Peptides against a protein of PDB entry 3NZW. Designs and how they scored, part 140

Target 1, 212 residues: chain A of PDB entry 3NZW
Amino acid sequence: TTTLAFRFQGGIIVAVDSRATAGNWVASQTVKKVIEINPFLLGTMAGGAADCQFWETWLGSQCRLHELREKERISVAAASKILSNLVYQYKGAGLSMGTMICGYTRKEGPTIYYVDSDGTRLKGDIFCVGSGQTFAYGVLDSNYKWDLSVEDALYLGKRSILAAAHRDAYSGGSVNLYHVTEDGWIYHGNHDVGELFWKVKEEEGSFNNVIG
Target 2, 222 residues: chain B of PDB entry 3NZW
Amino acid sequence: QFNPYGDNGGTILGIAGEDFAVLAGDTRNITDYSINSRYEPKVFDCGDNIVMSANGFAADGDALVKRFKNSVKWYHFDHNDKKLSINSAARNIQHLLYGKRFFPYYVHTIIAGLDEDGKGAVYSFDPVGSYEREQCRAGGAAASLIMPFLDNQVNFKNQYEPGTNGKVKKPLKYLSVEEVIKLVRDSFTSATERHIQVGDGLEILIVTKDGVRKEFYELKRD

## One batch from the design tools (peptide; made by RFdiffusion4, then SolubleMPNN)

Design b2_p20_3_s4 (from b2_p20_3, 7 letters changed)
Fold by OpenDDE base, seed 1:
Structure b2_p20_3_s4 (fold): chain B 212 residues (1-212), chain C 222 residues (1-222), chain A 20 residues (1-20)
Amino acid sequence: as target 1 above (212 residues)
Amino acid sequence: as target 2 above (222 residues)
Amino acid sequence: SPYEEFAEESGNPALRRWKL
């Protein structure tokens, strides 16, 4: 898996691959690794598929309950804390989760929290999470600027996942791309890695290690 | 040392069509190299036009299917005989599986039916309850042999339009029930040839708006 | 876990937990 999220002047970009594996077996190429918790809040999935899917869905329910009780959308900080507290209760039980909770509230603005099954909870501007994270960071860090246009930011997210999909055997399938703004998240499509690779190679003159 | 698990082999396969879905399984039940039964059905009609199979350790599979059937029953009691939708069934099964997260059912679960729009639906589950809706999925012993075939024949992976120099993919198209049944039969006959845990019989459950139909075909009994 | 140990011994990838 490779997931990433970063803040920039235009909000948040979230990009993820879609491969699931079971050892050397590619279990799926079409997994949705982003959960849409609400129109303003996303969760990303890395690690155990069931652990992430189950508990992030549960988180969605908790977020909805908060909204019903408090008559206000839950903050990204609070949502991430709920998840963090939960996984911490299971510490040592063998949960495997590397998650990013990304969202917008009027109070916080665009916000990203990293939460993992070790109990780590970090607020930050840039995170890459998964087996391909180092590959994604290589591209993302090299090109990241706060002042990126929305178009450039979307491309950078997509391009970073593509790099990881190319080098990480456990990442691939497609890139799912999101832009989170004050008006909520916008889905920017599913981009097949095979098609995207050749397009990017041609347009950039990159991936010269592959002869085509 | 006590091992709580076994592997009873077998293979299952789900394919969703436009207005139908198919879930098929062989009828061989095996332990190690010994055939326990040549006819032990592992695909079940669970009501509400939902068919289910949980392949792997048969004891766990049977337990899971029984629990789900009970869940359907209780759903009717609690919701005035409302039909359980396939997506709701999938969520329910996730909870059944994940409820045993730390002592999992040793099964690969597939369900098939129609979604609320009448479109064919196949959901697959890992042993601990992650699930995905797909057009096709193979499970069980020969899943690794069949799944690549399904990728090619159902999802048209690595197929291109002639004369396009590999630039235009073969368009996705729904398969007819006849085409799907053919693919299922070819899959299982092929798997039977190459995997000792697959064979004897093939039972296919076809879900349409009119209900569940069953078909049976002989496989090699080697 | 007993499951993981058995799954590894079985070698059946269809019975392995999915990882992302």
Scores: peptide ipSAE 0.449, ipTM 0.827, DockQ to the pose 0.932; fails the geometry check
Fold by OpenDDE base, seed 5:
Structure b2_p20_3_s4 (fold): chain B 212 residues (1-212), chain C 222 residues (1-222), chain A 20 residues (1-20)
Amino acid sequence: as target 1 above (212 residues)
Amino acid sequence: as target 2 above (222 residues)
Amino acid sequence: SPYEEFAEESGNPALRRWKL
């Protein structure tokens, strides 16, 4: 898996691959590694598929309950804290989760929290999570600027996942891309890596380690 | 060392059509290299036009299916005989599986039915309850032999329109029930030839708006 | 876990938990 999220002047970009594996077996190429918790809040998935899917779905329910009780949307801080507290209760039980909670509230603005099954909870501007995270960071860190246009930021997110999909055997399938703004998240499509790779190679003149 | 699990072999396969879905399984039950039964059905009609199979350790599979059937029963009691939708069934099964997260059912689970729009639906689950809706899925012993074939023949992977220099993919389309049944039969026939844990018989459950029907075909009994 | 040990021994990828 490779997931990433970063803040920039235009909000948040979230990009993820779609491969699931069972050892050397590619279990799926079409896994949805982003949960749409509400129109303003996303969760990303890395680690155990069931652990992430189950608990992030549970988180969604908790967030909805918050809205019903408090008559306002849950904060990104509170949502991430709920998840963090939950996984901490299971510490040592063998949960495997690397997640980012990304969203917008009027109170916080665009916000990203990293939460993992070790009990780590971090607020930050840039995270890459998964077996391909270092490959994604290599591209993302080299090109990241706060002042990126929305178009450039979307491309950078997509391009970073593509780099990871290229080098990490456990990442691939497609890139799912999101842009989060004050008006909520916008889905920017599913980009098949097989097609995207050749497109990017041609347009950039990159990936010269692969013959065209 | 005590091992709480076994592997009873077998293979299952689900394919969703436009207005139907199929879930098929061989009827061989084995332990190690010994055939326990040549006809032990592992695909079940669970009511509400939902068919289910949990392949792997048969004791766990049977337990899971029984629990789900019971869940369907209680759903009717609690919701004035409301039909359980396939997506709700999938969520329920996730909870059944994940409820044993730290002592999992040793099974690969597939369900098939129709979604609320009347479209064919197949859901597959890992042993601990992650799930996704797919057009097709193979499970069990010969899954690795069948799944690539399904990628090619159901999802048309690596197929391109002739004369396009590989730039135009073969368009996705639904298969007819006859085409799907043919693919299922070919899949299991081929798997039986190459895997000792697959054979004896093939039972196919076909889900349509009119209900569930069953078809049976002989496989090699080697 | 007993599950993981058995899954490794069996070598059947269909019975392994999915990883992302």
Scores: peptide ipSAE 0.447, ipTM 0.828, DockQ to the pose 0.922; fails the geometry check
Fold by OpenDDE base, seed 2:
Structure b2_p20_3_s4 (fold): chain B 212 residues (1-212), chain C 222 residues (1-222), chain A 20 residues (1-20)
Amino acid sequence: as target 1 above (212 residues)
Amino acid sequence: as target 2 above (222 residues)
Amino acid sequence: SPYEEFAEESGNPALRRWKL
């Protein structure tokens, strides 16, 4: 898996691959590694598919209950804390989760929290999570600027996942791309890695390690 | 040392059509190199136009299917005989599986039916309850042999329009029930040839708006 | 876990939990 999220002047970019594995077996190429918790809040998935899917879905329910009870959308801080508290209760039980809770509230603005099954909870501007994270960081860190245009930021997110998909055997399938703004998240499509690779290679003159 | 798990072999396969879905399984049940049964069905009509198979350790599979059938029954009691939708069934099965997260059912689960729009639906589950709706899925012993074939023949992976120099993919289209049945039969006959844990018989459950139909075909018995 | 041990021994990838 490779997931990333970063803050920039235009909000948050979230980009993820779609591969699931079972050892050397590619279990799926079409996994949805982003949960749309509400129109303003996303969760990303890395680690155990069931652990992430189950508990982030549960988180969605908790977030909805908060809205109903408090008549206000849950904060990104609170949502991430709920998840963090939960996984901490299971510490040592063998949960495998590397998640990012990304969203916008009027109080917080665009916000990203990293939450993992070790109980780590971090607020930050840039995170790459998964087996391909180092590959994604290589591209992302080398091109990241706060002042990126929305177009450039979207491309950078997509391009970083593509780099990881190219080098990490456990990442691939497609890139799912999101832009989070004050008006909520916008889905920017599913981009097949095979097609995207050749397009990017041609347009950039990159990936010269591959002949074609 | 006592091992709580076993592997009873077999293979299952689901394919969704436009207005139908199929879930197929062989009828061989094995332990190690011994055939326990040549006819032990593992694909079940669970009611509400939902078919289910949980392939792997048969004891766990049977337990899971029984629990799901019971869940369907209670759903009717609690919700005035409302039909359980396939997506709700999938969520329910996730909870059944994940409820045993720390002592999992040793099974690969596939369900098939129609979604609320009448479109074919196949859902697959890992042993601990992650699930995905897909156009097709193979499970069990010969999944590694069949799934790549389905990628090619159902999802048209690696197929391109002739004369396009590999630039235009073969367009996705739904397959007819006859085409799907043919693919299922070819998959299982091929798997039977190459995998000792697959064979004896093939049972196919076809879900349409009119209900569940069953078909049976003989497989090699060697 | 008993599950993981058995899954590794069986070598059947269809019975392994999915990882992302």
Scores: peptide ipSAE 0.459, ipTM 0.838, DockQ to the pose 0.941; fails the geometry check
Fold by OpenDDE base, seed 3:
Structure b2_p20_3_s4 (fold): chain B 212 residues (1-212), chain C 222 residues (1-222), chain A 20 residues (1-20)
Amino acid sequence: as target 1 above (212 residues)
Amino acid sequence: as target 2 above (222 residues)
Amino acid sequence: SPYEEFAEESGNPALRRWKL
């Protein structure tokens, strides 16, 4: 898996691959590694598929309960804290989760929290999570600027996942791309890695390690 | 040393069509190299136009299917005989599987039915309850032999339009029930030739708006 | 876990948990 999220002047970009594995077996190429918790809040998945899917779905229910009780959408800080508290209670039980909670509230603005099954909870501007994270960071860190246009930011997110899909055997399938703004998240499509690779190679003149 | 698990072999396959879905399984049940039964059904009608199979350790599979059938019954009691939707069934099965997260059912689960729009639906589950809706899925002993075939024949992977020099992919389209049944039969006949844990008989459950139909075909008994 | 040990011994990838 490779997931990433970063803040920039235009909000948040979230990009993820779609491969699931069972050892050397590619179990699926079409897994949704982003959960849409509400129109303003996203969760990303890395680690055990069932652990992430089950508990992030549970988190969605907790977020909805908060909205009903408080008549206000939950903050990104509070949502991420609920998840971190939950996984901390299971510490040592063998949960495998590397998650990012990304969203927008009027109080916080665009916000990203990293939460993992070790109990780590971090607020930050840039995170890459999964087996391909180092490959994604290589591209993302080299090209990241706060002042990126929305178009350039979307491309950078997509391009960073593509780099990871190319080098990490456990990442691939497609890139799912999101842009989070004050008006909520916008889905920017599913991009097959096979087609995307050749397109990017042609347009950039990159990936010269592959003879086309 | 006592092992709480076993492997009873067999293979299952789900394919979703436009207004139908199929879930098929062979009827062979084995332990190691011994055939326990040549006719032990693995695919079940669970009511509400939902068919289910949990392939792997048969004891766990049977337990899971029984629990789900009971869940359907209780759903009717609690919700004035409301039909359980396929997506709600999938969520329920996730909870059944994940409830045993630390002592999992040793099964690959597939369900098939129609979604709320009347479109064919197939859901597959890992042993601990992650699930995905797909157009097709193979499970069990010969899944590694069949799944690549389904990628090619259902999802048209690596197929291109003639005369385009590989630049235009074959467009996705729904298959007819007759085409799907042919693919299922070809899949199982081929798997039977190459895998000792697959054979004897093939049972196909076809789900349409009119209900569940069953078809049976003989496989090699070697 | 007993499950993971058995799943590994069986060599059947269809009976392994999915990882992301």
Scores: peptide ipSAE 0.454, ipTM 0.835, DockQ to the pose 0.909; fails the geometry check

Design b2_p20_4_s1 (from b2_p20_4, 12 letters changed)
Fold by OpenDDE base, seed 4:
Structure b2_p20_4_s1 (fold): chain B 212 residues (1-212), chain C 222 residues (1-222), chain A 20 residues (1-20)
Amino acid sequence: as target 1 above (212 residues)
Amino acid sequence: as target 2 above (222 residues)
Amino acid sequence: MLYTTELAFPEWWEARASYL
């Protein structure tokens, strides 16, 4: 898996691959690694598929209950804390989760929290999570600027996942791309890595280690 | 060393059509190199136009299917005989599986039916309850032999329109029930040739708006 | 966090459970 999220002047970009594996077996190329918790809140998935899918769905329920009880959308901080508290209760039991909770509230603005099954909870501006994270960071860090346009930011997110898909055997399939603003998240499509790779190679003149 | 799990072999396969779905399984039950039964069905009609199979360790599979059938029963009791939708069934099965997260059911689970729009639906599960809706899925012993074939023949992977120099993919389309049955039969006959845990018989459950139909075909008995 | 199916789990877990 490779997931990433970063804040910039235009909000948050979230980009993820879609491959699931079981050892050397490609279990799926079409997994949805972003849970749409509500129109303003996303969760990303890395690690055990069932652990992430089950508990982030559970998180969605908790967030909805908050909204019903408090008559206000849950904060990104609170949502991430609920998940963090939950996984901490299971610390040592063998859960495998690396997640980012990304969203926008009036109080917080665009916000990203990293939460993992080791009990770590971090607020930050840039995270890459998964087996391909270092490959994604290589591209993302070298091109990131706060002042990126929305278009450039979307491309950078997509391009970073593509780099990881190229080098990480456990990442691939497609890139699912999101843009989060104060008006909520916007889905920017599913981009097949096979097609995207050749397109990017041609347009950029990159990936010269591969002959077409 | 104690191993709480067995492996009873077999293979299952689900394919969704436009207004139907199929779930098929061989009828061989095996332990190691010994055939326990040449006809032990592993695909079940669970009611509400949902068919289910949990392939791997048969004891776990049977337990899971029984629990799900019971869940359907209680759903009717609690909700005035409301039909359980396939998506709700999938969620329920996730909870059944994940409820044993730390001592999992040693099975690959597939269910098939129709979604609320009447379109064919196949859901597949890992042993601990992650699930995905797909157009096709193979599970069990010969899944690695069959799944690539399904990728090619159901999802038309790596197929291109002639004369386009590989630039235009073959368009996706739904297959007819007859075409799907042919693919299922070819899949299992081929798998039987190359895998000792697959054979004897093939049972196919076809789900349509009119209910569940069963078909049976002989497989090689080697 | 680094995730891979090659991490130390029981053989059945690595072989059967799906990872992202």
Scores: peptide ipSAE 0.359, ipTM 0.783, DockQ to the pose 0.188; fails the geometry check
Fold by OpenDDE base, seed 5:
Structure b2_p20_4_s1 (fold): chain B 212 residues (1-212), chain C 222 residues (1-222), chain A 20 residues (1-20)
Amino acid sequence: as target 1 above (212 residues)
Amino acid sequence: as target 2 above (222 residues)
Amino acid sequence: MLYTTELAFPEWWEARASYL
């Protein structure tokens, strides 16, 4: 898996691959590694597929309950804390989760929290999570700046996942891309890596390690 | 080392069509190299036009299917005989599987039916309850032999339009029930030739708006 | 971050459980 999220002047970019594996077996190329909790809040998935899918769905329910009780959308801080507290209760039980909770509230603005099954909860501007995270960071860190245009930021997110998909055997399939603004998240499509790679190579003149 | 799990072999396969879905399984039940039964059905009609199979350790599979059938029954009691939708069934099965997260059912689970729009639906589960809706899925002993074939023949992977120099993919299209049945039969006959845990018989459950139909075919009995 | 289970299961666990 490779997931990433970063804040910039235009909000938040979230990009993820779609491969699931069971050992050396490619279990799926079409997994949805982003949960749309509400129109303003996203969760990303890395680690155990069942652990992430189950507990992030559960988180969605908790967020909805908050909204019903408080008549206000849950904060990104509170949502991430709920998940963090949950996984902490299971510490030592063997859950495998690396997640980013990304969203917007009027109080917080665009916000990203990293939460993992080790009990770590971090607020930050840039995270890459998964087996391909270092490959994604290589591209993302080299090109990131706060003042990116929305177009450039979207491309950078997509391009970073592509780099990871290229080098990490556990990442691939497609890139799912999101842009989070004050008006909520916007889905920017599913980009098949098989097609995207050649397109990017041609347009950038990159990936010269591959004969095209 | 103590191993609480058995492995009864077998293989299952689901394929969704436009207005139908199929779930098929061989009828061989085996332990190690010994055939326990040549006809032990592992694909079940669970009501509400949902068919289910949980392949791997048969004791776990049977337990899971029974629990789900009971869940369907109670759903009717609690919701005035409302039909359980296939997506809700999938969510329910996730909870059944994940409820044993720390002592999992040793099974690959597939369900098939129609979604709320009348379109064919196949959902597949890992042992602890991760699930995905797909057009096709093979599970069990010969899944690694069959799944690549399905990628090619159902989803048309690595197929391109002639004369396009490999730049235009073969377009996706739904398969007819006859085409799907042919693919299922070819898959299982091929798998039977190459895997000792697959054979004896093939049972196919076909789900349409009119209900569940069963078909049976003989497989090699070696 | 864990990419594999720390639970003591037979080899089938790693082979059958899906990871992202």
Scores: peptide ipSAE 0.371, ipTM 0.779, DockQ to the pose 0.134; fails the geometry check
Fold by OpenDDE base, seed 1:
Structure b2_p20_4_s1 (fold): chain B 212 residues (1-212), chain C 222 residues (1-222), chain A 20 residues (1-20)
Amino acid sequence: as target 1 above (212 residues)
Amino acid sequence: as target 2 above (222 residues)
Amino acid sequence: MLYTTELAFPEWWEARASYL
């Protein structure tokens, strides 16, 4: 898996691959690694597929309950804390989760929290999570700046996942891309890695290690 | 080291069509190299136009299917005989599986039916309840032999339009029930030739708006 | 990320469970 999220002047970019594996077996190329909790809040998935899918769906329910009880959308801080508290209760039981909770509230603005099954909870501007994270960081860190245009930011997110999909055998399938603003998240499509790779190679003159 | 799980072999396969879905399984039940039964059905009609198979350790599979059937029963009691939708069934099965997250059912689960729009639906589950809706899925002993075939023949992977120099993919389209049955039969006959845990018989459950139909075909008995 | 369960599972566990 490779997931990433970063803050910039235009909000938040979230980009993820779609491969699931079971050992050397490619279990799926089409997994949805982003949960749309509400129109302003996203969760990303890395680690055990069932652990992430089950508990982030549960998180969605908790966020909805908050909204119903408090008549206000849950904060990104509170949503991430709920998940963090949950996984911490299972510490040592063997849950495998690396998640990012990304969203926008009027109080917080655009916000990203990293939460993992080790009990770590971090607020930050840039995170890459998964087996391909180092490959994504290589591209992302080299090109990131706060003042990116929305178009450039979207491309950078997509391009970083592509780099990871290229080098990490456990990442691939497609890139799912999101842009989060004060008006909510916008889905920017599913981009097949096979097609995207050749397109990017041609347009950039990159990936010269591949002859074809 | 103690291993609480057995492996009874077998293979299952689901394919969703436009207005139908199929779930097929061989009828061989085996332990190691010994055939326990040449006809032990492992694909079940669970009511509400939902068919289910949980392939792997048969004891776990049977337990899971029984629990799901019971869940359907109680759903009817609690909701005035409301039909359980396939997506709700999938969510329920996730909870059944994940409820044993720390001592999992040793099974690959597939269900098939129609979604609320009348479209064919196949859901597959890992042993601990991760699930995905797909057009096709193979599970069990010969899944690794069949799934690449399905990628090619159902989802048209690595197929391109003639004369396009590989630049235009073959368009996705739904297969007819006859085409699907043919693919299922070819898949299982091929798998039987190459895997000792697959064979004897093939049972196919076809789900349409009119209900569940069963078809049976002989497989190699060696 | 480490994947462990409280029970000793057969080697198939990592090969059977799906990971992202």
Scores: peptide ipSAE 0.367, ipTM 0.781, DockQ to the pose 0.113; fails the geometry check
Fold by OpenDDE base, seed 3:
Structure b2_p20_4_s1 (fold): chain B 212 residues (1-212), chain C 222 residues (1-222), chain A 20 residues (1-20)
Amino acid sequence: as target 1 above (212 residues)
Amino acid sequence: as target 2 above (222 residues)
Amino acid sequence: MLYTTELAFPEWWEARASYL
């Protein structure tokens, strides 16, 4: 898996691959590694597929309950804390989760929290999570700046996942791309890695280690 | 060392069409190299136009299917005989599987039916309850032999329009029920040739708006 | 509540469980 999220002047970019594996077996190329908790809040998934899918779905229910009880949307801080508290209770039981909770509230603005099954909870501007995270960071860190245009930021997110898909055997399939703004998240499509690779190679003149 | 799990072999296959879905399984049940039964059905009609199979360790599979059938029953009691939708069934099965997260059912589960729009639906599950909706899925002993074939013949992977120099992919389209049945039969006949845990008989359950139909075909008995 | 076991899992666990 490779997932990433970063803040910039235009909000948040979230990009993820779609491969699931079982050992050397490619279990799926079409997994949804982003949960749309509400129109303003996203969760990303890395690690055990069932652990992530089950508990982030549960988190969605908790967020909805908060909204019903408090008559306002849950904060990104509170949502991430709920998940963090839950996984911490299971510490040592063998859960495998690396998640990002990304969203917008009026109080917080665009916000990203990293939460993992070790009990770590971090607020930050840039995270890459998964087996391909170092490959994604290589591209992302080299090109990131706060003042990116929305178009450039979207491309950078997509391009970073592509780099990871190229180098990490456990990442691939497609890139799912999101942009989070004050008005909520916007889905920017599913981009097949096979097609995307050749397009990017041609347009950039990159990936010269691969002969066309 | 104590191993609570067995492996009863077999293979299952689901394919979704436009207004139908198919779930098929062989009828061979084995332990090691011994055939326990040449006709032990593993695909079940669970009511509400949902068919289910949990392939792997048969004891776990049977337990899971029984629990789900019971869940359907209680759903009707609690909700005025409301039909359980296929997506709700999938969520319920996730909870059944994940409820045993630390002592999992040793099964690959597939369900098939129609979604609320009347479109064919196939859901597949790992042993601990991760799931997704797909157009096709093979599970069990010969899944590694069949799944690549399905990628090619259902999802048209690595197929291109003639004369385009590999630049235009073959367009996706739904298959007819007849085409799907042909693919299922070819899949299982081929798998039987190459895998000792697959054979004897093929049972196919076809789900349409009119209900569940069952077909049976002989496989090699070697 | 999830039930736990101290039983060892066979090698199939890594081969059968899906990871992201």
Scores: peptide ipSAE 0.374, ipTM 0.789, DockQ to the pose 0.076; fails the geometry check

